# Designs tried in a protein design run: peptides against a protein of PDB entry 4ASU. Part 285

Target 1, 270 residues: chain A of PDB entry 4ASU
Amino acid sequence: ATLKDITRRLKSIKNIQKITKSMKMVAAAKYARAERELKPARVYGVGSLALYEKADIKTPEDKKKHLIIGVSSDRGLCGAIHSSVAKQMKSEAANLAAAGKEVKIIGVGDKIRSILHRTHSDQFLVTFKEVGRRPPTFGDASVIALELLNSGYEFDEGSIIFNRFRSVISYKTEEKPIFSLDTISSAESMSIYDDIDADVLRNYQEYSLANIIYYSLKESTTSEQSARMTAMDNASKNASEMIDKLTLTFNRTRQAVITKELIEIISGAA
Target 2, 83 residues: chain B of PDB entry 4ASU
Amino acid sequence: FTFASPTQVFFNSANVRQVDVPTQTGAFGILAAHVPTLQVLRPGLVVVHAEDGTTSKYFVSSGSVTVNADSSVQLLAEEAVTL

## One batch from the design tools (peptide; made by RFdiffusion4, then SolubleMPNN)

Design b2_p27_1_s3 (from b2_p27_1, 11 letters changed)
Fold by OpenDDE base, seed 5:
Structure b2_p27_1_s3 (fold): chain B 270 residues (1-270), chain C 83 residues (1-83), chain A 27 residues (1-27)
Amino acid sequence: as target 1 above (270 residues)
Amino acid sequence: as target 2 above (83 residues)
Amino acid sequence: IEATEEQLEEFRARVAAAAAARQAAAA
């Protein structure tokens, strides 16, 4: 490679490093906010899930309609965040299909659609776009919940798949159950709640769904920003190493050029 | 007893004596060993009676309240403010 | 309700925002 080629490559990598470093800082700021907002959101969301855990709601085997909600975002450069969710969605869909269930999919964030559209396009009900630019709000979750409930797809049971935040360096893809109103109302374990008005139960279920979606969005956002921060840090380090290597190559090449020129001068072959 | 909004936690797995909640079917007090129930909140006053006899008041917009068989309670308000 | 006027105004604003979000979702 000529000195010019090496210089051009150095400039390019330095620019990439600047970009990745900037993106790291942006991700760090978003992560810090997301982590703060996740604390109450987790208590809120886990509180909403408590009924399903304690009531041990079971879906009858004859019920065949299953909904999978994958939660991610529109933005890339965050490691395995999207692929992890998509992988689990695929696995769940395959398992459900093998069990004779009908599966429909909702994607929260465009990346889910991007990954699964070719293989699962017929199973998609809706994809929510414009996710991840701003922190998710309860209003956003409510919109998603209402859209789902009004979609006309009468699912019996569902799964919401998202990345749960563990630490700045760790997340885990998790699945939480979603139950239809009919499934909840018909569950044997709900018999102790029999004095509940049907309208109350419907409204309760709407809140429950919104709550769980909100929780999943907050977990997902925190995990994503953390992963992006890590990814950009790694990219910046890799760029730094490459810059060092290219700088050495540049210096060696420069010395070789000088040596060649000197030899040409001394030999009179110029 | 857990009482939270999406943005704020007021109680997290706390032991309380009584919680008064405004529900669509009417206001009721949740005591120890209350029967399991699911309710939806209406805008109104929540009063938490602590074991030490202190009371805290909150105004809530909407949401849900769950009383489980194990006496755990989840009060989840869309919006809540300390009074 | 023994709330200050300021607390009530803040709460009303938050409730209104939440209600608006729900309405937007239902429309």
Scores: peptide ipSAE 0.026, ipTM 0.861, DockQ to the pose 0.045
Fold by OpenDDE base, seed 4:
Structure b2_p27_1_s3 (fold): chain B 270 residues (1-270), chain C 83 residues (1-83), chain A 27 residues (1-27)
Amino acid sequence: as target 1 above (270 residues)
Amino acid sequence: as target 2 above (83 residues)
Amino acid sequence: IEATEEQLEEFRARVAAAAAARQAAAA
């Protein structure tokens, strides 16, 4: 490589490093906010799931319609955040299909569709785009919930798949159940609950769905921002190492050029 | 007893004496060992009676209330404010 | 001290406005 080529590459990598450092800072700020907002969201979301855990709601085997909601975002450069969700979605879809279930998919964030489009395009009901630029709100979750309920797909049960935040360095892809109104109302385990008006139960289910979606979005966002921060840090470090290596190469090459020129001058071959 | 909104936690697995909640079917008091039930909140006043005799009041919008067989209670309001 | 009807109405109005704003943004 010529000195010019090395210099150009150095400049390029230095610019990349600046970008990755800036992105790291942005991700860090978003992470800090997301983590703060996750605390109440987790209590809220886990509280909403308490019924399903306590009642141990099961879908009868004769019920065949299953909905998978994958939660991620539109934004890349966050490590395995999207691929982890997609992988679990694929696994779940395959398992359900093997069990004779019909599977439909909702993608929250464009990345889910991007990953699964080739293999699962026919299973997609809807993809929600423009996810990840702003922190998710309960309103956003409500919109998703409403769209799901209005999709015309009468699912019996479902799975919401998202990355649960563990720590700044760790997340885990998890699945939480969603149930249709019919499944909840017909569940034997619900018999211990007092006679519930059908309208009340419907409204309750709507809230439950919105609640779990909101929770999943908050977990996902926190995980994503943390992962992005880590990814950008790693990219910045890698760039730094490459800069160092190229700088050494530049210096060696420069010395070789100078030596050659000196020899040419001394030898009169110039 | 858990009482939270999407953005704020008021009680997290706390022991309380009684919680009065406004539901679409009417306000009711949740006591210890209340029968399992599901309710939807109407906008109104939530009153939490602590074991120490203190009472706290909240305005809530819409939401849900769950009373489980194990006496766990989840009060989840879309919006809630302390009075 | 029970919340006044006025306070409840004001709160309901605020909640309704927030809900409407969310719906409008979704639309």
Scores: peptide ipSAE 0.027, ipTM 0.852, DockQ to the pose 0.039; fails the geometry check
Fold by OpenDDE base, seed 2:
Structure b2_p27_1_s3 (fold): chain B 270 residues (1-270), chain C 83 residues (1-83), chain A 27 residues (1-27)
Amino acid sequence: as target 1 above (270 residues)
Amino acid sequence: as target 2 above (83 residues)
Amino acid sequence: IEATEEQLEEFRARVAAAAAARQAAAA
């Protein structure tokens, strides 16, 4: 490689490093906010899921319609955040299909669709875009819940799949259940909840759906920003290492050029 | 007893004596060992009676309350403010 | 996610109306 080529490459990598460092800082700021907002959201969301855990709601095997909600975002450069969710969605869809279930998919964030479009396009009901630019709000979750409720897809049960935040360096893809009103109403384990008005239960379930979606969005956002921060840090480090290597190569090449020129001067060779 | 909104936690797995909640079917007092039930909230006053005798008041919007067989209670409000 | 504040209000109103209708039916 010529000195010119090395210099050009160095400049390019240095620019990339600047960009990745900047992106890291942005991700760090968003992560800090997301983590703060996740604390109450987790209590809230886990609280909403408590019924399903404690009541051990079971869906009869004869029920065939299953909804999968995958939660991620539109934004890239965050490691395996999207692929992890998509992988879990694929696995769940395959398992359900093997069990003779009908599977429909909702994608929260365009990246889910981008990954699954080729293989699962026919199963998608809707994809929500413009996710990840702003912190998710309860309003956003309510919109998603509303759209689901208005979709006309009468699922029996569902799964919401998202990345749960563990730490700045760790997330875990998890699944939480979603139940239809009919499923929850007919569940034997609900018998201990006496005298539940059907309208109350409907309202409760709609609210619960929004709660769970909100929770999943908050977990996903925190996980994503953390993962992006890590990814950008790694990219910056890799760029730094490459800069160092290229700088050494540049110096060696420069020395070789100088040596060659000196030899030409000394030898009288033009 | 857990009481939270999407943005704020008021109680997290706390032991309380009594919680009064505004339900759509009327005012509901949740005592220790209350029978399992599900209710939805109407805008109104939540009163939490702590074991130490302290009473805390909150105004809540829409939401839900769950009383489980294990006597755990989840009070979830879309909006809640301390009074 | 383009749901307008209006749609959210309608949803809230529907939830509230459903709640109110339930109250009226229970009364």
Scores: peptide ipSAE 0.071, ipTM 0.881, DockQ to the pose 0.422; fails the geometry check
Fold by OpenDDE base, seed 1:
Structure b2_p27_1_s3 (fold): chain B 270 residues (1-270), chain C 83 residues (1-83), chain A 27 residues (1-27)
Amino acid sequence: as target 1 above (270 residues)
Amino acid sequence: as target 2 above (83 residues)
Amino acid sequence: IEATEEQLEEFRARVAAAAAARQAAAA
């Protein structure tokens, strides 16, 4: 490579490094906000899931309709955030199909659809787009819950799959159960709950669904921002290493040129 | 006893004497030995009676309340404010 | 028992009202 080529490449990589550093800072700011907002959201969401855990709601084997909700976003450059969710969705869909269940999929965020559309297009009910530009609100979750309920798909049981935030350097893809009103109403374990009006239970279930979706969105957002921050940091470090290597190459090449010129002068071949 | 909104936690696994909640079927007091139940909140006043005798008041918009067999209570309001 | 359209509308209305209240409180 000529000195000119090396210089051009150095300039390009330095520009990339500046971009990745700036993106890291933006991701860091969004992460800090997301983490603060996740604290109450986690208490709220875990509280909503407490019934299902404590009541040990089981879906009868004769019930075959299963819903998978994958939660991520529309935005890339965040490591394995989207692929992790998609991988677990695929695994669960395959396991459920092997068990003779009908599986339908809802994608929260365009990236889920982007990854799964070729292999699972027929299983998709709906994809929610424009996710991840702004922090998710309870209103957003409620809209998703409402659209799910209006989809006409009469699922018996479902799974919501999302990345749970652990730390700035760690997330884990997890699954939480969702149940239809009929499944909850028919569960033997629910018999301990006294004087539950059918209308009350329906309304309760609507809130429960919205609550769980909201929780999943907040976990996902926090995980995504932390992962993006890490990805941009790694990109910046990689760029730095490449700059160092190219700088060494440049210096060596320059010295070689100088040496050649000196030899030409000394030999009189100039 | 857990009382939270999506954006704020008021009580997290706390021990309380009584919680008065506004439900669609009527306002009722939840005591430590209350039978398991599920209710939906109507907009109104929540009153938390702490073990130390202190009383705190909140206004809630809507949401749910769950009383479990293990005496755990989850009060989840979409909106809640301290009064 | 499936949620009726009326119930869904009511739920949507409750959510909208709560959202409006949040906006008003932030302002």
Scores: peptide ipSAE 0.054, ipTM 0.867, DockQ to the pose 0.045; fails the geometry check

Design b2_p27_1_s4 (from b2_p27_1, 13 letters changed)
Fold by OpenDDE base, seed 2:
Structure b2_p27_1_s4 (fold): chain B 270 residues (1-270), chain C 83 residues (1-83), chain A 27 residues (1-27)
Amino acid sequence: as target 1 above (270 residues)
Amino acid sequence: as target 2 above (83 residues)
Amino acid sequence: IEATEEQREEFRRKVAEEARRAAEAAA
């Protein structure tokens, strides 16, 4: 490579490093906020799931309609965040289909659609976009919940799949159950609950769905920002190493060029 | 007893004597060994009676309350403020 | 091909610069 080529490459990599470093800082700031906001959201979300865990709601085998909600965002450059969710969605969809279930998919965030649309287009109901630009709010979750409930699509049970935050360096893709009003109402385990008005139960379910969606969004966001921060840090380090290597190559090449020129001058060959 | 909003936690798996909640069907008090029930919150006052006799008041908007068979309670309000 | 005086001066400059860099590195 010529000195010019090396110089151009150095400049390019230095620019990339600058960008990745900047993105790391932005992700770090967003992560810090997300982690802070996740603390109450986790208590809230886990609290909303307590009923389903304690009541051990089971869907009868004759019920065939299963909804999968995948939660991620619209934004890339965050490692395996989206692919992890998509992989679990695919696995779950395949398992359910093999069990004779009808599977439909909802994507929260455009990246899920980008990954799954080609192979699962017939199963995809809707994708919610504009996810990840701002921190998710309960209002956002409510909109998603309401859209689902008002869509006219009937399901028996479902799964929400998202990345749960563990630490700055770790997340885990998890699944939580979603139940239809009919499934909850007909569950034998719910018999211990006193006469619950149908309207009350419907409203309760709406909150429950919004709650779990909100929780999943907060977990996903925190995981994503952390993963992005790590990814950008790794990219910056890789760029630094490449810069060092190219700098050494540049220096060696420069010395060789100078030496060649000197020899030509001394020998009179030029 | 867990009492939280999406943005704030007031109680997390705490032991309390009684919680008064405003529901769409009417206000009721949740005592120890209350029968399992599901309710939806209406805007109003939540009163938490601690075991030490301390009483705290909150205003809540909408939300849900769950009383489980194991006497665990989840009070989940969309918005809540201390009074 | 005989080197011009300008080429000789440039050579001397480059040699001096490389010598300086080597000295700074050995520093």
Scores: peptide ipSAE 0.000, ipTM 0.797, DockQ to the pose 0.004; fails the geometry check
Fold by OpenDDE base, seed 4:
Structure b2_p27_1_s4 (fold): chain B 270 residues (1-270), chain C 83 residues (1-83), chain A 27 residues (1-27)
Amino acid sequence: as target 1 above (270 residues)
Amino acid sequence: as target 2 above (83 residues)
Amino acid sequence: IEATEEQREEFRRKVAEEARRAAEAAA
């Protein structure tokens, strides 16, 4: 490689490093906000899930329709965030299919569809796009919930799969259950909640779905921003190492050129 | 007793004496030994009576309330404001 | 959107706090 080629490459990598550093800072700011907003969202979401945990809702075996909701975003450059969710979705779908269940998939964020389209296109109902540009709101979750409920697809049981935030350096892909109104109303463990008006229960389930989706979005967002920050940091470090290597190569090449020129001068061959 | 909105936590696993909630079927007081129930909130006043004798008032827009068999209560409001 | 200096400092503080908590939990 000529000195010119090395210089061009150095310039390019330095520019990449600048971009990755900038993206790291942006991700850090978004992470800080997301983590702050996750605190109440987690209490809220866990509170919504408390019924299902306490009541130990069981879906009858004769119920075959299972909905998988994968939660991620439209945005890349966040490590294994999307692939982790997709992997869990695939695993769950395969397990459910093996159990004789009908599986349908909803993607929150375009990246899920991008990963699963080739293998699971027939199972995909809808993908919600434009996820990740702004922090998710309860309104966003409500829209998703309403769209799902109004889609005409009647499911018996569902799974929402998302990355739960653990720490700035750790997330875990998890699954939480979603139950249809019919499943909840027919569950034996719900007998202690007798005399609940059907309309009340319906409305309750609508809130529950929105709440769980909201929670999952907040967990996912926090995990994603943290992972992006880490990914951008790693990219910046890798760029730095490459710059160092290329700089050494540049210096060696420069020395060789100088030596050649000196030899030519001394030998009179120039 | 847990009382939260999507953006704010008012009570997290707290012990309270009584919570008055506005539901679509009417306002009722939730005591420690209240029977399990599920209700939907209507816009109205929530009153929390703490064990220390303090009373806190909140306005809620909508949401849900769950009373479990283990006496755990989850009050989840879409919007809530301290009064 | 560039992170403000305040946001950066808050982030650093949170990371440090998390690291501290992790260390305390390991001890």
Scores: peptide ipSAE 0.000, ipTM 0.807, DockQ to the pose 0.015
Fold by OpenDDE base, seed 5:
Structure b2_p27_1_s4 (fold): chain B 270 residues (1-270), chain C 83 residues (1-83), chain A 27 residues (1-27)
Amino acid sequence: as target 1 above (270 residues)
Amino acid sequence: as target 2 above (83 residues)
Amino acid sequence: IEATEEQREEFRRKVAEEARRAAEAAA
């Protein structure tokens, strides 16, 4: 490589390093906010899931329609955040298909569509976009919930798959149940709630769905920002190492050029 | 007893004497060992009676309340403010 | 968070198709 080539590469990598460093700082700020907002959201969301855990709602075997909601975002450069969710979705879809169930997919975030559309286009119902630019709100979750409930799509049971935040260095892809109104209403374990008006139960289910979606979005966002921060840090370090290597190469190449010129002068071959 | 909004937690697995909630079917008091029920909140006043006799008041906009067989209660409001 | 109008239309179409298939299978 010529000195010019090395210089060009150095300039390019230095620019990348500046960008990744800036992105790291942005991700860090977003992570700090997301983590703060996750605390109440987790209590809220886990509280909503408590019914399903306590009621132990089971879907009858004759019920074959299963909805998978994958929660991610539109933005890359966050390590394995999207691929982890997609992997779990694929695994779940395959397991359900093997069990003779019909599987449909909803993607929250364009990256889910980007990964799964090639292999699961027939199962894909809808993808929600513009995820990850701003922190998710309860309003956003309500919109998604409403869209699903008003779609007319009938499912028996479902799964929401998202990355649960563990720490700044760890997340876990998890699955939580989504139940249709009919499944909840027909569940034997819900007999202790039988005196509930159908309209009340419908409204309750709407809130429950919105709550769970909101929770999943908050977990996903926190996990994503943390992962992005780590990814950008790693990218910055890698860039630094490359800069050091190229600088050494530059110096060696420069010395070789000087030596060649000196030899030419001394030999009179110039 | 858990009482939270998406943005704030008021009670997290706390022991309380009574919670008065405004529901679409009517306001009712949740006591210890209340029968399991699911309700949706209407805009109104939530009153939490602590075991020590203290009373806290909140306004809620909407949401849900769950009373489970194990006497656990989840009050989940879309919006809630302390009064 | 938004779905495009095209996506919504496609979604509605897919839902309708699914409903049709379900009706045909039940018949």
Scores: peptide ipSAE 0.024, ipTM 0.845, DockQ to the pose 0.112
Fold by OpenDDE base, seed 3:
Structure b2_p27_1_s4 (fold): chain B 270 residues (1-270), chain C 83 residues (1-83), chain A 27 residues (1-27)
Amino acid sequence: as target 1 above (270 residues)
Amino acid sequence: as target 2 above (83 residues)
Amino acid sequence: IEATEEQREEFRRKVAEEARRAAEAAA
């Protein structure tokens, strides 16, 4: 490789390192905001899930329609964030199919569709795009919930799959249950709840779905930004190591060129 | 007793004496050992009575209230402000 | 696993695109 080639490569890698460092800083700012906004969102979301945990709602085995909602984003360069959700979705879909259930999929974020399109295209109802550009709001979650409820797909039970934030260096893919209005209204465990009006229960379920979606989006966003910071840090370190190696190669090559030129001058072969 | 909006937490697993909530079917007071129920909030006044006798007032928009068999309560409002 | 030159170029492209989008959003 000529000195010119090495220099060009060094310049290119230095530019990449600058970009990855900049992206790390942007991800850090977004992470800090996401973590702050996750605190109340977690209390809110966990509060909404409390009914399902305490009532121990069970779906009868004869009910066959199952909905899987995968929560991620449209943005890349965040390590295994998308693949972890997709892997869990695939596993769940396979297990449900083996149990004789009908499975439909909703993707929140385009990356899920990109991963699952080849193998699960027929199971997708809808994919929500333009996810992850801005921090998720309750309004966003409400729109997703409304569209799901108006989709005409009458599921019996569902699951929402997302990355739960643990720490800046750790997330875990988790699953939370979603139940249809009919499943909740017919559940024996709900008999302890006094005279619930059907309209009240419907409205309650709409809020519950929006609440859970909102919670999942906040967990996912925080996990994604933390993973992106780590990915950009690793990329910056790898670029630094490559710069060091190429710099050594450049110096060695420069010395060799000088030596060659000196030999040519001394030998009169120039 | 948990009372939260998507952006703010007012109470997190706190012990309270009574919570008055505005529901679509009417306002009702949640006391200790209230029967399990589900309700939907209408815009209105929430009053929280603490065990120490302090009273806090909030204005809420829409949302939900859950009273569980274990006497835990989740008040989840889309929007809420302290008065 | 030494990323292939092609993978590095694709990564560079993706990084550059995301960096541009991030800069546009910050602006």
Scores: peptide ipSAE 0.005, ipTM 0.806, DockQ to the pose 0.013

